# Ledger of designs, part 135: peptides against a protein of PDB entry 4PN1

Target 1, 261 residues: chain A of PDB entry 4PN1
Amino acid sequence: KIEMNFLNKPIVPDTTKVISNFLTHYLITEPVEHVEIEAKLGTLIDLETQNRFEFPVMNETILNPEFNLRTRFESDMTASEHKYLNEFLNQAFRDSQKPGRLPFAYKHTKQVDLFYETEDNSRDKIRVSKNQSDNQVLACVKKRRVADLFLYCPNDAFDIRISISDELPVSMPSGNQQPSLTRLKDRVGYVHQEIKIDLTKTTQNDPVYDTTERHELEVEFGNIADLRDRAQKAKDGMEAPLFRRVQLFMDNVRILRREHS

## One batch from the design tools (peptide; made by RFdiffusion4, then SolubleMPNN)

Design b1_p21_5_s2 (from b1_p21_5, 9 letters changed)
Fold by OpenDDE base, seed 2:
Structure b1_p21_5_s2 (fold): chain B 261 residues (1-261), chain A 21 residues (1-21)
Amino acid sequence: as target 1 above (261 residues)
Amino acid sequence: MKEKYDLFEEAIERAELLEDV
């Protein structure tokens, strides 16, 4: 008979605990009402060198937000990397349809995002999302990024930003307002066990610059109500459900950030 | 606005779309 450890009990890695605590803060302690929680793949860039940030660690490391490391996060990848991930996820989808597996759900969406300035000239813009095909309004929100947690991943192709955002539903801008920015989004979404994985190509037309395209991959908690419930239980002393959910989320992220062409 | 939108659509049409499952 083999035991897990000398206590014969599951042990939770610090990474899971730290992330769980981070999430609990914005789910329960200072709750964000319309919270979105996502991890984006990208690169931590050292502002001094403009290269990928280098830290003297050898594995996945959550960076302490109390320290200004003079970095920026670029949530972009090459077209080839993005294509590879698309193929990878398509294959994962197909494999999940096999007997004995939990299947992915899939959705391909094409939308236009229109950004409007707020009357109070706040930093937060109103985003109106419309379906490209029929111009139907899909959403009208004011998105505020509340907090970020960065993971430096020296052994992987990508670093990770976990973001807490507030997506407040708001009324449509006045018909007299012109959008300050428009973006086209081509998005394929994969959902597995209520974890959503999105590949997004964002096309932006700049009147001065050529049309630019961004390639993003994000992993999102698809069931916030469940996550909030788990976080509440954690605050009440039952941490295991939250840890399990965070572990699942992070394992999916870890799979994706290791994949490269 | 319309012209800008048309340019966007044209740009998307020229771009390789994500591959469906």
Scores: peptide ipSAE 0.266, ipTM 0.676, DockQ to the pose 0.016
Fold by OpenDDE base, seed 4:
Structure b1_p21_5_s2 (fold): chain B 261 residues (1-261), chain A 21 residues (1-21)
Amino acid sequence: as target 1 above (261 residues)
Amino acid sequence: MKEKYDLFEEAIERAELLEDV
């Protein structure tokens, strides 16, 4: 008979615990009302060298937010990397449709995001999202970044930023207001076990500058109510459901960040 | 409104779309 360890009990990786505690804080302890929790693939850039940050660690490492490492996070990737991930996820979708698997759901959306300044000159802009084909309003929100957790991943193609955001529904800007920024988004979304994976190609038209494109991949918790319930149970001493959900989320992130063209 | 729409249409025409499943 084989046992899993000398206690014969499951062991939770420290990474899972740290992330779970981070999430619990903003779900339960200081709850964000309209919380969005996502991980973006990208690169930690050293502000001094403008190259990828180098830290003396050999594997996935959560950076301590109490320390200013003088970094920025670039959520962009190359067109080739993004194309590869698109092909990879398309294949994963197809494979999941086979008997005995849990299927992906898929959606392709094209939208226009219009950004407006707030009357109070707050740093947070109002985002109006419209369907590109018919200009139907899809959403009007003010998004506030509440907290970030950075994972330095020296062995993978990408580093990770996990972000807690507050997406506050707000009224439409006045008809006389002009958007300060307009972005076209081409997005393919994959959903598996209520984890959302979005590939987004963003085109920004600057009247002064050339059109810039950004290629992003994000992984999001698709069921916040369930996650909040799990976090509450964790605060009450039952951590396993939260750990399992965070582990699932992180495993999906780990799969994606290891893929490269 | 028309100019903004034209700019977006032009951007759409130039942008390689993500590939469907």
Scores: peptide ipSAE 0.259, ipTM 0.673, DockQ to the pose 0.016; fails the geometry check
Fold by OpenDDE base, seed 5:
Structure b1_p21_5_s2 (fold): chain B 261 residues (1-261), chain A 21 residues (1-21)
Amino acid sequence: as target 1 above (261 residues)
Amino acid sequence: MKEKYDLFEEAIERAELLEDV
């Protein structure tokens, strides 16, 4: 007979605890009402060198937000990397349809995001999202970035940014307002056990800047109510449900960041 | 502005769509 350890009990990785505490803060302690929680794959760039950030660690490491590391996060990848991930996720979808597995759900969407300046000259723009095919309004929100948690992943193709955002529903801009930015999104979305994985090709039209394209992959908690419930239970002394959910989320992120062409 | 819109439309036409499952 084999035991897990000398206590023969599960142990929670420190990474899981740190992330769980981070989430609990913005779910329970200082709750964000319309919270979005996502992880993006990308690269931590050292502002001094303009190369990938180097830190004296050998594995996945959560960076302490109290330290100014003089970095930026580039949530972009090459077309080749993005294509590979698309193929990988398509295969994962197919495999999940087999007997004995929990199936993925899949959706391919084409969306237009129109960004409008707010009357209060707030840095936060109003985003109107429309379906490209019929121009149906999907959402009108003001998104505020609340907090970021960065994971430096020296052994993987990508670093990770976990972001807490507040997506406040707002009224549509007046008909006389012109968008300051237009963004076209081609998105394939995969949902497995209420974890959302989105591949997005974004084409941005900026009136001032040239058209830019980005290739993004994001992993999102698809059931915030459940996550908030788990976080509350954790605050009440029952941490296991939250840890399990965060572990699931992070395992999916870890799978994806390890995949490369 | 018009030139930028034209470039945007061209970019849309050149954009390869993500592959479906």
Scores: peptide ipSAE 0.258, ipTM 0.663, DockQ to the pose 0.015
Fold by OpenDDE base, seed 3:
Formats: sequence, C-alpha cells, structure tokens
Structure b1_p21_5_s2 (fold): chain B 261 residues (1-261), chain A 21 residues (1-21)
Amino acid sequence: as target 1 above (261 residues)
Amino acid sequence: MKEKYDLFEEAIERAELLEDV
C-alpha cells in the first residue's frame, strides 16, 4: 500500500503550469485565430561566445522572456543526429502497432515552398507550398511569429523553443511575381495521441545567401480546438485537463531531446 | 564560380531522403 504523497493527490510540476499559462494567453486571453503551437529542438547560442549558452542551472529551465540574455536559437541538428531520430521514431512507430498500444500514424511528404514578398512590403512573406510529385498547391499562407518560450536543457543534447504562430490563409501571389526564396522539404510526420512529430530535411535556395541544408525536429499540438477548449476550462478554474495535455506534449519533447547517437 | 541554382541542385542530389517506417 503506497500513496503518491502525504495528501495522496496528484501534484503538477511548475514547468507544466508555466507553459500552460503561456499557451492560455494566446489561446484565450489574446487569441490567435489561426494558431500553430510547436516545439523545436535546437541550441541556445550565447551571442558573446558563439557557443551553447551556459546558465547557472542544473536541469530543464524555462527562460524568462523579460530578460535580455543575449542569445539566439538555432533550430538545427547534424545529419547523424537527425538520422538517429528517424530510426528511433520508426522503431517507436513499429512498437506502437503491437496489441495493447495506441498506434502512430505516419506520413512521408515531399514539398516545395515558394516565398513571395507582400505588396505592402511587410516583413512577413507569403508561402506557397506545393507537392513535389504533381505540383499541386497544398497551402498559401502568411505566417507570423507571435511569441516564443525557450527552455534551457543542460543535461540533454538539445534546447527547446516553443513558438506561437499565426498561419493566415491568403490569396495566391500574382503570376508575374517571382519567389524571393525556394525551399525543398523532405518530411516524415508521426502522430500519436494527436501530438504531431515532424522530421524535416530542408534545402533552401536564396538568391542572396548561400544554399543551406537544415535538419529539424518539431513537435506540434495536432488538435488546436481541443487544446483551446482545455485552455478555456483552465480559465474557468478547471486546470487539470490542460495540465494533462501539456504534460503529454512535454514528455514527448523530453524523450526526443535525450535521444542521440 | 557556380551559380546559386547549380549549388541548390547539387545540394538536392546529395541530400539523403528520410527513411520510411
């Protein structure tokens, strides 16, 4: 006979509360209409040293956005790290197909993203996404970054950026406009319990900058309507459903950031 | 000097595809 604690009740980690409050703000308080919420694996770089940021903490820590820490976030990893994660997730997919488990869904997508300048000369570009096989338009959006929350993870291979974005559907650019940037994407997507995990290899052609290759891993909330409902309940005083969903999301992120070859 | 387009195409050719499940 064992109890959880001296109250014999669940306790919520402070990290879960902080992230939940952050999400609630942009879901309910100042709601983003076409919200995308994702976590990216990467590295916090100290602008002074150009090395990984060193903060005087010994475990996962949410950085306070009110402080200028003089850092940048690099949402990239090595090809070998990315390959390892691909193999890891493929195995996780296979294991989830066994009896008694909740199965992953899987999709492999190859697309080209074309970026266009807006007529109003706004900083935000229009992104047209097309399927590489048949050149069919998948999406035409203007993506705006609304907010970021950074987690410094000194014991893991990667730090984390949680981002709130607004993906506004917009009209296609005029046929006479040339793209300012072209990006090819090879993406494998894994969905488990409505949490989406994407591995993406990106090749980018910029007319001004050198061609770049990036290897990214993203974790996204796949059911925004449900998340918004949970956030509303939290604002109404019932926080448990939101906390459970955020905990699930973060546990998946924590698994992934620890995996390396 | 290779043009930006040539560098892009070469990068695509060298890129390893992600492995399916």
Scores: peptide ipSAE 0.258, ipTM 0.664, DockQ to the pose 0.016

Design b1_p21_5_s3 (from b1_p21_5, 11 letters changed)
Fold by OpenDDE base, seed 5:
Structure b1_p21_5_s3 (fold): chain B 261 residues (1-261), chain A 21 residues (1-21)
Amino acid sequence: as target 1 above (261 residues)
Amino acid sequence: MKEKYDLFVDAIEEAKKLDDV
């Protein structure tokens, strides 16, 4: 008989603990009211070289936010990479429909995001999201980025940014106000065990810059109430439920960042 | 030049096509 280790008990990876603590802080300790928690695939760029950041590590590493590494995060990929991930996720969707599996849910959404300046001249813009087909208002929010956690992944095609955001519901802008920015979003969404995986093609028309297109993949916690409950339990000394949920999330992220054409 | 593609492959549509084959 083989045992897992000399205690014959599962061990929690350090990455899971660090991320769990990060989430617990913004869920429980200094709680964000309308929290969104997502991981985006992208590239850590060294501001000095304008190339991918090189760090003296050989595996997935959470960067310490206390250190200014002079990096930026580019949440983009090539169309070919995006297409490959779409095909990969479609196959995963099909496979999950088989007996004995938990099925994916799938949704294709086309929306327009309209950004408005706030009356108080705050840096945060109001975002009105509408369905492109019927112009129905889906959301009206003021989004604030609260915190980021960066994972450098030298063995994978992508690095990861985990972001904590506050999406504050706000009233619709006045009818006479014009949007300062418009974004078209074509999104396919996959949901498995309340983890959301979104492939998004974003088209932005900037009056100064040419039309820009972005291809993004994001992984989001789909049940914040459950996650907050797990985080509270962790604060109370029962960490296992939170660790399991974070592990699930990170395993999905790891699968996706390893897949490339 | 980054390759551009216009349309996602819809998982539901693709699944239907594969079932019909």
Scores: peptide ipSAE 0.170, ipTM 0.742, DockQ to the pose 0.026
Fold by OpenDDE base, seed 1:
Structure b1_p21_5_s3 (fold): chain B 261 residues (1-261), chain A 21 residues (1-21)
Amino acid sequence: as target 1 above (261 residues)
Amino acid sequence: MKEKYDLFVDAIEEAKKLDDV
């Protein structure tokens, strides 16, 4: 008989514990009311070299937010990388439709995001999202970035930013107010076991700069209520349900960040 | 020249095409 280890019990990776604690803080301890939790693929850039950050580690590691590493995170990839991930996810979608598997759900959306300054001149902008086809209002929110957790992944194509955001529903801006920024979003969404994976092509027109295009991949917890329940149970001494959900999320992220053209 | 990724490959459309072959 083969056993898992000398205790014959499962061991939770330290990464899972650290992320679980991070999430529990903003779900339970200092709860964000309209919380969004997502991971973005991108690159940690060293501000001194303007190249990818180099840290003396050999594998996936969570960076300590208490240290100023003089980095920025670029949540972008090349068009070829984005195309490859689209093909990869389409194949995963097809494979999941086979008998004995849990199927992906798929949705393609095109929207325009209009950003407005707030009356109080706060740094947070109001975002009005509309369908491109019929101009129907989908959402009007004030989004605030609450916290970030960065994973440096030296062996993979991408580094990871896990973000906690507060998406507060707000009233529509006054009819005479003009948007300060407009973004077109073309998005394909894949949902598996309530984990949402979005490929997004963003086009932004700037009056001063040429039209810019961004290619992003994000992974989001699709069931916040369930996650909050798991986090509460963890605070009450039952950590296993939270650890399992975080492990699932991170395994999906790990699969995606390893894929490249 | 910057590589352009103009259109997504739709998963549902692609699946239908493969089923029809």
Scores: peptide ipSAE 0.196, ipTM 0.753, DockQ to the pose 0.026
Fold by OpenDDE base, seed 4:
Structure b1_p21_5_s3 (fold): chain B 261 residues (1-261), chain A 21 residues (1-21)
Amino acid sequence: as target 1 above (261 residues)
Amino acid sequence: MKEKYDLFVDAIEEAKKLDDV
């Protein structure tokens, strides 16, 4: 009989613990009320070299946010990379429909995001999201980035940014206000075990600047209430449920970041 | 049934247009 280790018990990777603690802080300790937790695939860019950041490590590592590494994160990929991931996820979707598997849910969504300046001249803009098909308002929020956790992944095509955001519901802007920015989002979404995987093509129209296009892949916790419950249990001394959920999330991220054209 | 397997083919076409300029 083979055992997992000399204790014959599962071991929690250090990465899982670090991320779990990070999430617990913003779920429980200093709770964000309308929290969104997502991981984006992208590239850590060294501001000095303008190339991908280099760190003397050989595998996935969480960068310490207390250190200014003079980096920026580019949440973008090439159209070819995006296409490859789309094909990959479509195949994963098909495979999950087979007997004995848990199926993906799939949704194609087209929305427009309208950004408005706030009356208080705050840096945070109001985002009104509308469905392109029927112009129905999906959300009106003020999104605030609360915290980021960066994973440097030297062996993979992409680095990872895990972001904590507060999406505060707010009242609609006055009818006389013009949007300062418009974003068209074409999104294909895959949901598996309440983990959302979204491929998004974003077209940004600025009245003053040229149109920009971005190709993004994001992985999001689809059940924040459950995650918060797990985080609370972790604070109360039962960490296993949280660790399992974070491990699932990270395994999905790891699968995706390894795929490249 | 085709809708379940949407591809971002438009993004690729646009990228090709930019490379050909």
Scores: peptide ipSAE 0.035, ipTM 0.523, DockQ to the pose 0.019
Fold by OpenDDE base, seed 2:
Structure b1_p21_5_s3 (fold): chain B 261 residues (1-261), chain A 21 residues (1-21)
Amino acid sequence: as target 1 above (261 residues)
Amino acid sequence: MKEKYDLFVDAIEEAKKLDDV
């Protein structure tokens, strides 16, 4: 009979613990009410070299947010990479429909996001999201970025930013206000075991500048209530449910960041 | 030249096409 280790107990990777603690802070300790938790694929850029950040590590590494590494995170990818991921996820979707598998859910949405300045001229803008087909209002929120956690992934095509955001529902802007920014979003969403994977093409029309398109992949916790419950249990001394959920989330992220054309 | 960004391939439509083959 083979044992898992000399304790014959499951071991939790340090990465899982660090991320779990990070999430627990914003779920329980200083709770964000309308929390969104997502991981975006992208590239850590060294501000000095304008190239991908280099650090003397050989594997996935969570960067300490207390250190200013003079980096920026670019959550964009090439159209080719984005297309490849779309094809990859479509295949994963198809494979998951087979007997004995847990199926993906799929949704394709096209929306327009209208950004409005707040009355107090705060940095946080009001975002009104509408369906492109019928102009139905999907959401009206004020989004605040609360915290970021960066993972440097030297062996993969992408680095990772895990973000905590507060999406506060707010009233619609007054009818006389003009949007300061308009973005078109074409999004395909895949959901597996309540983890959402979104591929998004964002088109920004600037009257002065050429139309820019951005290609993003994000992985989101689809059940925040469950995650919060797990985090609370972790605070109460039962960490395993939270660790399992975070591990699942990170494994999905790891799969995606390793895929490239 | 406006790079024609390829539209998303719809997973459901693609799946249907593959099953009909």
Scores: peptide ipSAE 0.080, ipTM 0.679, DockQ to the pose 0.025

Design b1_p21_5_s4 (from b1_p21_5, 8 letters changed)
Fold by OpenDDE base, seed 1:
Structure b1_p21_5_s4 (fold): chain B 261 residues (1-261), chain A 21 residues (1-21)
Amino acid sequence: as target 1 above (261 residues)
Amino acid sequence: APEKYDLFAAAIERAELLLDV
């Protein structure tokens, strides 16, 4: 008989604990009502060098937000990297359809995002999302960024930003308002065990660069209600369900950030 | 007047679509 360790009890990595505590704060302690929780693949850029951030660590490291590291996060990748991830996820989808596996769900969407200024001149814009094919309104929201947690991943192709956002449903802008910004989004979404993985190509007009494309990959918690319940249990002293869910999420993120062309 | 996103027609034509499963 083999035991897990000398206590014969599960052990939780610090990364899982730190992220779990971060999530619990915005799920329970200072609850965000319409919370969105996602991880984006990208690059931590050193503002001084404009190159990828270099930190004296050898593995995945959560950066302490209390320290000013003079970094920015670029949530973008090359077309080649994005294509590789697309092929990788397509293969993962196919493999999951085999007997004995839990299958992925898949959806390909093309939408237009129209951004409008708010009447109160708030920094947050109203986003109207429409289906490109029939112009049906998919959503009208005001999204507020609440908090970020950054993971520096020196051994992987990408660093990670975990973001907490408040996505508030709002009324449609008046018919006389013109959008301040328009974006086209081509998105393929993969869902496995209520973890959503989205590959997105975003096209927008830029006054400086004309039309630009961005290639993004995001991983999102697909069941916020369940996550909130787990976080509440954690506050009540039962942490295991939350830790398991966060571990699953992070394992998926870790798989993806290791893949590159 | 055409929608603003219609201005992206050329960009869309140039862009390779995401690969379906």
Scores: peptide ipSAE 0.301, ipTM 0.725, DockQ to the pose 0.016
Fold by OpenDDE base, seed 2:
Structure b1_p21_5_s4 (fold): chain B 261 residues (1-261), chain A 21 residues (1-21)
Amino acid sequence: as target 1 above (261 residues)
Amino acid sequence: APEKYDLFAAAIERAELLLDV
């Protein structure tokens, strides 16, 4: 007979616990009402060297947010990397359609985001998102970045930023207001077990600097209500459901960050 | 069992958050 360990009980990795606690804080302790929780693939850049951050660790490591490591996170990737990930996810989608698997759902969205200044000169701009094809309003929100948790991943192609954001629904700007910024977003979204994986091309036209394009991959919790419920249960002493959900999320992230062109 | 401390509230106040839209 084989046992899991000398206690013959499941052990939760500390990474899962730390992330779960991070999420619980912003779901329960200081609850963000319209919370968005996502992980982006990218690179931790050392501000001093302008190279990828180097830390004396040999595996995935959550950076302590209490310390200023003089880093920035670049969520951009090359077009080639983005294409590779798209092809990878397309294959994963196809494979998931086979008998005995849980299928991916797929959605392709093209939208334009218009950003407006607020009367209070807040850093939080109003974002109006419209469908590119028919200009239907998809959303009007003020998005505030609440917190970040960074994972340094020396063995993988990408580092990870887990972000907590508040997407507050707001009224449409007045018709006399002009957008300060316009972005085109081409997003392909994959959903598996309520975990969303999005590949996004963002195009920004600048009259001075011409057109810039960004390529991003994000993994998002697709069922916040369920996640909040799990977090509440964890706060109440039943942690297993939250840990399982976080583990699933992180495993998907880990798969993706290992893939590269 | 060690007490669980919520370190994240304090971290927010000290962190330089990158804002993206």
Scores: peptide ipSAE 0.012, ipTM 0.314, DockQ to the pose 0.020
Fold by OpenDDE base, seed 5:
Structure b1_p21_5_s4 (fold): chain B 261 residues (1-261), chain A 21 residues (1-21)
Amino acid sequence: as target 1 above (261 residues)
Amino acid sequence: APEKYDLFAAAIERAELLLDV
């Protein structure tokens, strides 16, 4: 007889616990009302060298947010990497349609984001999102970044930023206001087991860099109500449901950050 | 005045769209 360990019980990875606790704080302890929780693929850049930061670690590690490491996170990749991931996810979609699998859902969207300054000149801008084809308003929100958790991934092509944001629904800007920034988004979205994976090409005009294109991949929790319920149960002493959901999320992230051309 | 979106005409023409499934 073979057992998994000397207790013959599953063990939860420490990464899962740390992330679960991080999420629980902003879901339950200091709850964000309109919370969005996403992981973005990118690169931790050392501000001194302008190269990828190097830590004396050999595997995936969560950075302690209490330490200022003088880094920035670039949520971007090359066009070729982005194309590869697009093809990879398309194939994963096709494979999931086979009998015996849980299928992906898929959506391709093209939208325009219009950013408006707030009356108080706060750093948080109002974002109006419209469908490019018919100008239908999809959303009008004020997005506030609440917290970040960074994962340094020395063995993979990408590092990870897990972000907690508050997407507050707000009234449309007055008709006399002009957008300070316009952003075009071409996005393909894949949903599997209520985990949303988005590939996005973003085109925007920047006063300094002119028109630029960004290639992003994000992974998002698609069912916040369920996640909040799991987090509450964890606070009440039943952690397993939360750990399972976070593990699923992180496994999907790990698959994606390992794939590259 | 046209939306800033109109300024992207050239960029849109150059941009390769994401591939559908």
Scores: peptide ipSAE 0.294, ipTM 0.699, DockQ to the pose 0.015
Fold by OpenDDE base, seed 4:
Structure b1_p21_5_s4 (fold): chain B 261 residues (1-261), chain A 21 residues (1-21)
Amino acid sequence: as target 1 above (261 residues)
Amino acid sequence: APEKYDLFAAAIERAELLLDV
C-alpha cells in the first residue's frame, strides 16, 4: 500500500499559501470593494541592464515586495509567442468540448478604450470602453492598481505579475473632454471553471512610432464573490477551499507560461 | 474619440486578427 506521506494527508505548496494570504489581505482584511485579481504573463526587466532580471534561484519564486529589486514588469510578448498561445488555447477549447470534460466558454471582442484625465489630476485615468462595431459604451471605470506580487520563473518563457486592482464604476466624462489616449483592443476570452484567460492585441497611436501593438495574456478570477467567501472561511480557520481555488488558478498560469513556440 | 480611431483604423484592418476557435 502507498501513502501520500508519513501523515497520509495532502500538503499545500508554500507558493499556494503565500498567494492565498496575499489575496486574503485584499479580499477580507483590507477589502477592496470592486476588486479585480489577475495574473499577467511578461518579463521582469532589470532597470540597470534593460535585460531580463537575474535572481540566484532555480525555480518559480515569489519575490518579497519589501525589497526594491530595481525592476520593471513588461506585460508583453512577441507576435509569434502570442499566436502560438492563441492556437494552443483554441486547441484546448476544442478538446474540452469532448465527452467527459468540462467545456470552455469562448468570446471574441473588439473594443475601443478611451482614457481621460480626471479633474483632480489624479494618477488614475477614467477608461471608457466602446464596442468597435457600433460604438456603444460598454463600461466607464476608474482603475487603481492596489498591489502587485511578482513571480520570477527562471525555467519558463515568462515571469508573472499578480495584481490587485480596484475597478470603480464612474460617470462618463463631460462632453468637452478629449481623451488623452485611445487604444483598440482585439481580445479572445476563454473561461474554464470560472477562470478567465484573455489574449489581447492592443493597438495605439504613438507620437514616435506612429502605431504600436502590444500582445498580452492575462488570467483572472472570474468569480470574486466565491473567492471572497473562500477567503473568509480561511480567516475563520478553514483554509482548504481557498487553497484549492488558488491552486487551480496557479496551475492554469503555470501551463500557459511553460508554453513556447 | 472618432478622430483617434480613424487615424489608425487602416492599421487595424491590415493587422492579423486573433484566431477564432
Scores: peptide ipSAE 0.313, ipTM 0.733, DockQ to the pose 0.016

